# Peptides against a protein of PDB entry 4AID, part 8

Target 1, 242 residues: chain A of PDB entry 4AID
Amino acid sequence: FDIKRKTIEWGGKTLVLETGRIARQADGAVLATMGETVVLATAVFAKSQKPGQDFFPLTVNYQEKTFAAGKIPGGFFKREGRPSEKETLVSRLIDRPIRPLFVKGFKNEVQVVVTVLQHDLENDPDILGMVAASAALCLSGAPFMGPIGAARVGWVDGAYVLNPTLDEMKESKMDLVVAGTADAVMMVESEIQELSEEIVLGGVNFAHQQMQAVIDAIIDLAEHAAKEPFAFEPEDTDAIKA

## One batch from the design tools (peptide; made by RFdiffusion4, then SolubleMPNN)

Design b2_p19_8_s2
Fold by OpenDDE base, seed 2:
Order: sequence, then C-alpha cells, then structure tokens
Structure b2_p19_8_s2 (fold): chain B 242 residues (1-242), chain A 19 residues (1-19)
Amino acid sequence: as target 1 above (242 residues)
Amino acid sequence: SRMERRRAYMEKLKERYKL
C-alpha cells in the first residue's frame, strides 16, 4: 500500500487526511479524521460522456451508515435506503461549492460519496465530509478546479470559534458554515440569533481565513498522491461565440 | 513557499485544461 498522510493542527484539533489504504477502486479516496470523528470520501467519474448528455451529471451522497450505529447519534431510526434530513442537507452543502469548480463542458458522470465511519459526539462529520470530498476530488484526476476548504464558525462569549463542538454550539449565537477556494467564498449557510450583520460578515471572513490551512493541506496531499489529470479538452468556447 | 506551491498547483491545472 502506498499510504500518503497529511496532518495539521486546525482550530485546536488534529485534522488527518489519508489516502492509499481504503477504497482504491475509486478515482479518489480520502479517509479524514478530526478528533475521533472519521469519514471516508470517494470520488468516481466516468471516462466518457453519455450520448446526448446535456448537463453535468454530478451526484453527491453523504451517508451516516448503520454499521457506525451506537457511535452516531440517531442512527437507530434511519430507514434503510432513504437519506435522513441531515444526510440530504449535508449532501447539498458539499454539492453547492464543488459543482461550479468543474471545468466547463465536462459532462461525464461524477459521483462523490461521503460515509461517516465514526462519530466522537464532539466533532460534526459535515465539515469533515466537505474537506474529505474536496480532497478526494483533487486526488481523482477529474477536471476539478479545487480544492475547497470548509469551516463552521460559532459565536461564543463575544468571540468567533472555529468548528465548535456540539456542546459549544449549544452556547453559540451563530451556526455559520462557509466553503470556498483559496481566493473566493463559494457558499455560506447560516443560522444566527440576534447578531449584527457586521459580526456575521466578520464570521465569513474568519472562516475563509481559517480554511486556508485545510486548502494547503489538500494541495500538499495532492502533490504527493493525485492521479494524473484526466485527458479532457474543453471545447473552445470562443469558437462557439463566433 | 506555501504560496508558491498553491500557485504551481493551480497553474498546472489551468495549463492542462487551457484555462
């Protein structure tokens, strides 16, 4: 096994990104750990476009599987075969920032699957899943102009908190999820309680600054473990405008 | 540097896809 690992300290927690041990049949696969929360992200893409494919067929599926039941809160009541509300929401949180980063004209099927393997009851798998999905895509060789980073920001005792624990979030006046590239914010999702617009905007900026370390960790992993970029040539869009 | 590695990574992708 050619195992590559990147470890960083991030918001006072150890983030580990690992590839080469698991799901080697995928185009990209990343095992991500923060605390004792563990997710597996896989990226698979078709090597050809389907005849008559008019749109980019990206599917993102976040799953908290039953084999982690007893280590995942609420795992006992998940009906097999239908995503929970949380799984649906997190799948969208991952989809939103990554979808626009694929090279225009690429219409091969892409499947991103994020599976929660372990939950520590402190670190929410959603942010970790976003990071892992970004990393898996960057390793895959798909025409993806990532990485994205992601962060959750809380507001506790008059300060921003990066990736608050589930217990710290009970005291937080903000649940702000941000995803972006190195240079741009791509997605914001927020729930706020009686906070000024200035504090919220400051939270977005804080998130974007804090995710830079994750973006650089993904790049470092990709430099050592990424597949060669897929042989895709975008159609000359200048020739279509003439 | 960190910034040089980031730039080199992105430039390699841009060159590959003629962006």
Scores: peptide ipSAE 0.557, ipTM 0.939, DockQ to the pose 0.830
Fold by OpenDDE base, seed 4:
Structure b2_p19_8_s2 (fold): chain B 242 residues (1-242), chain A 19 residues (1-19)
Amino acid sequence: as target 1 above (242 residues)
Amino acid sequence: SRMERRRAYMEKLKERYKL
């Protein structure tokens, strides 16, 4: 097996991105680890467009599986057959920043699946899932103009905290999730308790700065392990304006 | 540099998709 691994220190934690060991049938697959939280992201895309396809059919599914449920807070409340509220929200958090980054005119079906394999009760798998999904897409050969990075920012004891633990989040006055490219913020989601706009904007900037290391790690992994880019030529939509 | 690698990665994608 040709296993490629990238390891970085990120917010005082070891982030590992690995490919080549698991889910080799996917177009892209990344096992991401932070602490003892482990997620598997897979990206699969159709090699042709369906006849009459008028929209980009991207599906993102974040799942916390039952085998990890013994280590996942609230994992027992899953109604069989429907995503939990958390799974639905995190699926949207992953979808929002990646959807705009696909090449215009690409209407082949794309499926991103993020599966929580292990949870350490300290590191929330949502941010890790966003990072893993980005990496899996970059490895897949899909016409994806990523990577994205992601970060959670807390405000604890008058300071920004990168990817606060679940325990640190209890003391945090901010839950700020940011995703973006190297050059642009693509998504912000925030819950804030009595903080100034200045602190919140500073948190967005802090997140975007801190995610650069993740973006660079995904690029490094892709340079060594990405599939050849899919043979897609966007229709020259500018030729219709002539 | 990190910036050069990032640029080279993005330029390869842009070239591939005529962006």
Scores: peptide ipSAE 0.565, ipTM 0.941, DockQ to the pose 0.845
Fold by OpenDDE base, seed 5:
Structure b2_p19_8_s2 (fold): chain B 242 residues (1-242), chain A 19 residues (1-19)
Amino acid sequence: as target 1 above (242 residues)
Amino acid sequence: SRMERRRAYMEKLKERYKL
């Protein structure tokens, strides 16, 4: 097995991005670990466009499988087949920052699946899932102008906390999820309790700074493990405006 | 450097997709 791994220290925790062991049939597949939380992201894309396809058919599916449910807080036996509210929300959190980064005119079907394999009850798999999905896309050869990084920021005891634990989040006045490229914030989702706009903006900046290490880790992994970029030529849409 | 690696990665993608 040609296993490639990148390990970084991130917010006082070890982040591991691994490829080549699991889901080798996917275009890209990344096993991401932070603490004892483990997610598998897979990216698959069609090698041709469907006839008459007029929109970009990106599907993102975040799922917490029943075998991990014994380690997931509030784990009702998810009935096979319908995403929970959390799974739907996290799927959107992953979708939002990645969708605009596909090359314009690419209308081949893309499916990103993030599966929670293990949950440590400290590290939320959503951020890890965002990172893993970004990495899987960068490895896939899809025309994706990533990577994105992601971070959660808390406000605990008058300070920013990177990726607070679930217990720290109970004391946090902010749940701020940020995703972005090296150069731009692409998505912000926030739940805030009576904090100034200055603190919130500072949190976005803090998140964007802290996710740089993740972006670098994904690039490093991609340099060693990415497939050749898919043979896609964007249509010259600017020629129609002349 | 980190910045050179980022640049090289992005330039490879831009070149590949004529961006």
Scores: peptide ipSAE 0.565, ipTM 0.941, DockQ to the pose 0.820
Fold by OpenDDE base, seed 1:
Structure b2_p19_8_s2 (fold): chain B 242 residues (1-242), chain A 19 residues (1-19)
Amino acid sequence: as target 1 above (242 residues)
Amino acid sequence: SRMERRRAYMEKLKERYKL
């Protein structure tokens, strides 16, 4: 087993990104850990486009599987076959920032699956899932112009808090999820309670600054563990402007 | 540096995909 691991301190917590142990049949696979919350992200892409494919077929599925039932809050009532509201939301949170980063003209099927394996009841697996999905795509060799980072920002006692615990979130006036590249914010999702737009904008900037360490960690992992970039040549769209 | 590593990573991807 050629296991490659990157470990960083992030918001006072240890973030671990690991590849090479699990899901080797995927194009990219990352086991991500923060505290005792553990997620597996896999990225798989088709090596050809389907005949007549006119759009980019990206599917993102976040799952809290039944084998993690009892280690995930609310896991006892998850009926097989329907995503929960949380699973649907997190799937969209992962999809939104990554979709624009694929090379234009790439129309091969891409499937990203994030599976929660363990939950510590402190660290939400959504942010970890976003990070893991980004890392898995960067390792896959798909024509993905990532990485993205992600962060949650709270507002507790008049200060920004990076990736607040579930208990800190009870006191937070803000639930701000941000995803972006090194240079750009790609997605913002926010729930706010009686906060100024200035505080929210400051939270976006804080998130984008704090996710830089994660972006660097994914690049470092990719430099050592990524597959060779897929042999894709975008159609020369400049020739259609003549 | 961190910035040089990021740049090198992105430039490799841009070169590969003629971006």
Scores: peptide ipSAE 0.565, ipTM 0.942, DockQ to the pose 0.844

Design b2_p19_8_s3
Fold by OpenDDE base, seed 3:
Structure b2_p19_8_s3 (fold): chain B 242 residues (1-242), chain A 19 residues (1-19)
Amino acid sequence: as target 1 above (242 residues)
Amino acid sequence: SRAERRKAYMEKLKKRYKL
């Protein structure tokens, strides 16, 4: 097996991105680990556009499977077949920052699947899932102008905390999820309790600074393990205006 | 540098897709 692995220290935790062991049938596949939380992201894209396709058909599916339910808070009550509220929300959190980064005019079907394989009850799989999805897309050869990084920021004891644990989040006055490229913030989602706009804006900046190490790790992995870029030529939009 | 590596990665993608 040609296994490529990148390991970084990130917010006092070890982040591992691995490819080449699992889901080899996908265009891109990444096993991501932080603490004992483990996610598998897969990216698959169609090699042709469907006739009459008028929009970009991106589907993102985040799932916490029932086999991991013994280690996932609330997992025992998940009815088979419908995404939970959490799974729906996290699927949107992954979709929002990646969707605008596909090359304009690319209308081939793209499916991103993030599966939680293990949960440590400390590290939330959502941020890890965002990072893994970004990495899987960068490895796939799809016309994706990533990577994105992602970070959660808390406010605990008057300081910013990168990717607070589930227990630290109970004491946090902020749940701020940020995703972006190296150069730009693409998405912010926030729940805030009695904090100034200055602290919140500082949290966005803190998140964007802290995710740079993740972006660099994904690029390093892609340089060593990415498939050749898919042979896509954007339609010459200048020729349609003549 | 890390910044130069990021730039080189993105410039390869831009060139590939004529962006």
Scores: peptide ipSAE 0.618, ipTM 0.949, DockQ to the pose 0.868
Fold by OpenDDE base, seed 5:
Structure b2_p19_8_s3 (fold): chain B 242 residues (1-242), chain A 19 residues (1-19)
Amino acid sequence: as target 1 above (242 residues)
Amino acid sequence: SRAERRKAYMEKLKKRYKL
């Protein structure tokens, strides 16, 4: 197997992005690890558009399967079939920043699946899932103008904390999830406890700065492991104004 | 540099998709 791996130190933790071992049938597949939390992201896209397809059919599914559920706090036996509230929310968190980065006019079906394989009870799989999904899309050959990075920011003891542990989050006055490209913030989701707008805006900036290392890591992985870009030609939308 | 690598990556994509 041709395994490509990128490892970086990120917020005092080791982030590993790996491709080529698992899910080789996908267009892109990334195994991402932070601490002992492990996620698999897969990206699959249709090689043709469905007849009459009028919108971009992107589906994102984040899943915390039962093998991880014994290590997930509050993990009731998720019956096969219905996403939990968390899975639904995280699926949206992944969808929001990636959806606008597809080339305009691309209407082939795209499926992103993020599966939590292991949870360490310290590192939340959601951020790791966002990073892995971004990486999988960049590897896939889909017309995706990524990567995105993502970060969680806490506010603990009067300081920003990058990707706080689940225990640090109990003491945090902020749960701020940010996703973006190198140049732009694409998504902010926040739960704030009595913090100034200045602190929150500072948190967004902190997140965007800290995710640059992840963006660079995904680019490095893509330079070595991405498939050839799909043969998609955007329609010249300027020609319709004549 | 990292910035040059990012730029080169994005320019390759832009060129590929005529953006």
Scores: peptide ipSAE 0.620, ipTM 0.950, DockQ to the pose 0.851
Fold by OpenDDE base, seed 2:
Structure b2_p19_8_s3 (fold): chain B 242 residues (1-242), chain A 19 residues (1-19)
Amino acid sequence: as target 1 above (242 residues)
Amino acid sequence: SRAERRKAYMEKLKKRYKL
């Protein structure tokens, strides 16, 4: 097995991105670890367009599986076959920043699946899932103009905190999730408690600065482990303004 | 540099897809 691994220190935590051990049948597969939280992201894309396909068929599924439920809060009440509210929200958080980065005119089916394998009860799998999905797409050979990075920013004791723990988030006046490319913010989602617009905008800038190390780590992994880019030629060359 | 690697990575993708 040709296992490639990238390790960085990120916000005082070890981030590991690994490929080549699991889900080899996928176009891209990344095992991502932050602390003791572990996710598997897989990317699969069709090698042809379906007849009559008029839109880009991207599906993103974030899943917290029951085998991880020994450490996942609330795991007992999963109605079989429907995503939880959290799984639905996180699936959208992953979808929103990646969807615009596919080459215009690409209408082959793409499926991204993020599965939580372990939860440490400190590090939320959502940010890790966004990073892992970005990495899996960059490895897949799909016409994806990533990577994206992602970060959560808290505001605790008058300071920005990168990827606060679940306990630090109880004291945080801000839950700010940001995703973007190296050059642009693509998505912001925020819950704010009595903070100025200046502090919130500063949080977006802080997130975008801090995610650069993750973007660099994904590029380094892709340079060593990405598949050859899929043979796609767009009809219309309107440049992705990234 | 890291910035040069990012640029080279993106330029390779842009060239591949005629962007």
Scores: peptide ipSAE 0.610, ipTM 0.947, DockQ to the pose 0.738
Fold by OpenDDE base, seed 4:
Structure b2_p19_8_s3 (fold): chain B 242 residues (1-242), chain A 19 residues (1-19)
Amino acid sequence: as target 1 above (242 residues)
Amino acid sequence: SRAERRKAYMEKLKKRYKL
């Protein structure tokens, strides 16, 4: 197997991004690990547009599998056939920052699937899933102007904490999820307990600074393992303004 | 540098998609 791996230290934890071992049938596939939390992201895109397709058909599906449920808090109550509230939320957290980064006019079906394979009860798979999805898209050859990075920021004992553990989050006055490109914040989601706007804005900046290492890691992985970019030519929108 | 690699990556994508 031609396995490519990127390892970085990130917030005092080892982040591993791996491709080439699993899900080779996907356009892009990334196994991401932080601690003992493991996610598989896959990106698949159609090589043609459906007749009459008027919108960009992006689907993002974050899922925590039942085989991982013994290590996932609350994993036992997943009724077959509907995503949990968490799965729905995390699917949206992944969708929101990636959707604007597809090349305008691309209307081929894109499916991103993030599967939690293992949970360590310390590292939440949501941030890891966002990173893995970004990496999988960058490897796929889809017309995606990523990567995005992502980070969670806590506020514990008067300091910012990058990707707090589930236990550290109990003491955190902030749950701030940020996603963005190297140059721009694309998404913010926050739950805040009695903190100033200044601390929250500082948290967004902190997240965006800290995700740069992840963006660099995805680029490095893509330079070594990305498929050839899909032969897509956007319609010359400048010709309609003449 | 890291910044130069990012720039080069994005420039390749922009060129490929005529952006």
Scores: peptide ipSAE 0.605, ipTM 0.947, DockQ to the pose 0.859

## One batch from the design tools (peptide; made by RFdiffusion4, then SolubleMPNN)

Design b2_p20_4_s3
Fold by OpenDDE base, seed 1:
Parts: C-alpha cells; structure tokens; sequence
Structure b2_p20_4_s3 (fold): chain B 242 residues (1-242), chain A 20 residues (1-20)
C-alpha cells in the first residue's frame, strides 16, 4: 500500500490528510482527521460524457453512516435511506464552492461522497468534509481547478476563532462558513447574532487567510499522490460564434 | 508572499495539467 499523509497544525488542532489506505477503487479518496473527527471523501468521475448530456452532472453526498451514529449527536433517529436536514445542508456547502471550479464544457458524471466515520463531539465534520472533498478531487485527475480550502469562523469574547468547538460555538455570536481558492472566496454561509457587517467581512477575510495552510496541504498531498490528469480539452465553444 | 506565488503557480499548474 502506498499511503501518503500530510499533517499540519491548523487553528491549534492537528489536521491529517491521508490517501492510499481506503476506497482505492475511487478516482480520489482521502481520509481527513481533525481531533478525533474522521471523514472519508471519495471522488469518482466518468471517463466519457453520456450522449445528449446538456448540463454538468455533479452530485455531492454528505453522509453520516449508522456505524458512526453512536458518536454523532442525534444519530439515533436517522431513517436509513433519507438524508437528514444536516446531511442535505452539508452536501450543499460542499457542492457550492466546487461546482464552478470544473473546466468549462466538462459534462462527464462526477460523484463526491463524504462519509463521517467518527465524531469527537468537538470538531464538526462539515468543514473537514469540505477539505476532504477538495483533496479527493485534486487527487482524482478530474478537470477540477481547485483546491478549495474551508473554514468556520466564530466570534467569541470579541475575537475571531478559527473552527470553534461545538462548546465554543454556544458562546459564539457568529457561525461563518467560508470556502475559497488561494485567490478568491467562492462561498459564504453565515448565521449572525447582532454583529456589524464590518465584523462579518473581517471574518470572511480571516477565514480566507487561515484556509491557505489547508490549500497548501492539499497541493502537497496532490504533488505526491495525484493520479495522472484526465486529458480534457474543452470544445472551443467560442469558435462556433465566429 | 513567496508562498502565495507557489500556490498560484501550483493552481496554474493544476489548471494547466487539467487543461491538457
């Protein structure tokens, strides 16, 4: 087994990105760990476009499997086969920043699956899932113009907090999730309690600065473990307008 | 920073790699 691992310190926690041990049948597969929260992201893409495919068929599924339910708050009431509200929300949080980063004209099926394997009750698996999905796509060889990073920002005791724990979030006046590339913010989702727009904008900037270490970690992992890039030349759709 | 330039160069490389 050729296992590649990248470890960084991030927001006072150890982030581990690992590939090569699990889900080897996927185009990309990453185990991401922060604290004792563990997620598996897999990326799979079709090597051809379906006849008559008119849109980009990206699917993103975040899942909290039943074997992790004993370690996930509220996991006891999940009906098998329907996504929870949280699973639906987190699937969208992952989808939103990655969808625009595929090469224009690519219409092969892409499936990203993020599975929570363990939850520590301190580190929310959503941010970890976003990071893992980004890493899995970068490893896959898919025409993905990533990586993205992601961060949660809290506002606790008049300061920004990177990836607050679930307990710190009870005291936070802000739940700000940001995803972006090295150069740009791609997605913001926020719940704000009586904070100025200036503090929120400062939080977006703080998130974007703090996610650079994650982007670099994904790049370093990809340099050592990425598959051969899928040869995809976008049909020059601008040549049809001449 | 030299780091942002390496990331940019790598994103440009990844973009160039995925565009080939």
Amino acid sequence: as target 1 above (242 residues)
Amino acid sequence: SAHRERVRATLERLRAIHAR
Scores: peptide ipSAE 0.102, ipTM 0.743, DockQ to the pose 0.170
Fold by OpenDDE base, seed 4:
Structure b2_p20_4_s3 (fold): chain B 242 residues (1-242), chain A 20 residues (1-20)
Amino acid sequence: as target 1 above (242 residues)
Amino acid sequence: SAHRERVRATLERLRAIHAR
């Protein structure tokens, strides 16, 4: 198999982004690993718009499969056919920063699926899922103005911690998830316990700085493995302002 | 418009990534 792999050290952990081994039928597919947590992101997009399509039909689906449930906290209670609360929240967490980055006028169906294949009980698959989804979209040839990076920031013992473990998060006064491009923050979600606004803003800046290495890793992977860009011209929005 | 310039620059960047 023509396997392309990018490996970086990120927050004292090895991040691996791999393509070409699995899900070859997708437009983009990335296997992402951090520690022993493993996710598969796939991106598929329609090559034409449906007749009468008025909105951009993006679907993001984050799934923690039952075969991974033996290592996923609470994985035993997943009912078939309905996303868990976590799966719903993480699907939205991935959707929010990517949706604005599609070229205006693109109304072809896009499906992003993130599947947790393995969990190590240390590294939460949500951040890894965001990174993998970004990478899969960049590889797909879809008119996606990415990549995005993502990071979780904790506040432990009076310091910022990049992508704290689930155990370190129990001691953290902050759960700050940030996603952005190289140039801009696109999304912030935060749970904060008795911290100043200054510390929180510093956490956003820290996250945005730390995600640059991931953005660069996605670009490097895309340079070696991305499909040709889908031929799409944005709608000439000047025709409505005359 | 500043938006069109950003889209063009990004599409050029995307094209450059895919043409390498």
Scores: peptide ipSAE 0.102, ipTM 0.697, DockQ to the pose 0.071
Fold by OpenDDE base, seed 3:
Structure b2_p20_4_s3 (fold): chain B 242 residues (1-242), chain A 20 residues (1-20)
Amino acid sequence: as target 1 above (242 residues)
Amino acid sequence: SAHRERVRATLERLRAIHAR
């Protein structure tokens, strides 16, 4: 097994991104760990477009499997065969920032699957799932103009907190999820309790600054483990030469 | 930093690979 691993300190926690051990049949596969929360992201893309395909067929599926349900809040209430509300929301949260980053004209089927393998009841798998999905896409060779980073920002005791624990989030006046590239914010999702716009904008900036370490970690992993880029010619080659 | 230059060069290279 050619196992590649990147480890960084991120918000006072160890983030581990690993590839080459699990799901080797995928185009990209990343095992991401923060604390004892563990997610597997896989990216698979079709090597041809379906005849008559008129839209980009991206599917993102976040799943907290029943075998992990003993460690996942609400895992016992999952009816077989339907995503929970949380799984639906997190699937959209991952989809939103990655969808616009595929090369224009690419209409091959892409499937991103994020599976929660373990939950520590401290570190939410959603942010970790976003990071893992980004890394899996960057490793896949798909024409994805990533990586994205992601961060959750809390506001606890008058300070920004990067990726607050589930217990710290109970005391937080802000739940701010940000995703972006090195250069741009791509997505903001926020729940805010009585905070100024200045604090919120500062939180977005804080998130975007803090996610650079994750972006760098994904790039470093990709430099060592990415597949050859899929040869794809965009429909508008003239817009890329400018 | 020399690291930011490498990342920029890699992102520019990835963009340039996607631009071909």
Scores: peptide ipSAE 0.134, ipTM 0.781, DockQ to the pose 0.153
Fold by OpenDDE base, seed 5:
Structure b2_p20_4_s3 (fold): chain B 242 residues (1-242), chain A 20 residues (1-20)
Amino acid sequence: as target 1 above (242 residues)
Amino acid sequence: SAHRERVRATLERLRAIHAR
């Protein structure tokens, strides 16, 4: 197998992005690892639009399967066939920043699936899932104007913490998830305990700065491993105003 | 910095979207 891997140090942890070992039938597939948390992201897109498709049909599915249940908090109660509340929330968390980055007029079906394979009880697979989904889309050849990066920011002992552990999060006054491109913040999700707006804005800025290394890592992986771009001409919407 | 201002403007826009 032609395995391509990018490894970076990120927030004092090793982030690994790997492609070419598994899920090769997908348009893009990335195995992402941070610490001992492991996720598989796959991106698949239709090569044609369905007749009468009026909207962009993006589906994002984050899942924590039963085989990882012994390593995932609350995994013992997961029944096959219904998303948990966490899986639903994380699916939306991944969807929000990627949806606006598809080329205008692209209405082919896109499916992003993120599967948690392992959890280390320190690194939450949601951030890793966002990164992996971004990477899988960039590798796919879909008309996706990514990559996105993502980061969680905590506020512990009067300082910002990048991707706090689950134990550090118990002491954190902030759970701030940020996703963005190199140029822009695309999404913010935040739970804040009595912090000033200045600290929160500083946290978003910190997240956006820290995710650049991830964006660069995805670009480097894509330069080596991306499929040829899917031939798609954007709808010329300026022709309707004449 | 220009970066901090872009982050602020994005947050303001996102807050305005979530408040609807």
Scores: peptide ipSAE 0.020, ipTM 0.501, DockQ to the pose 0.035

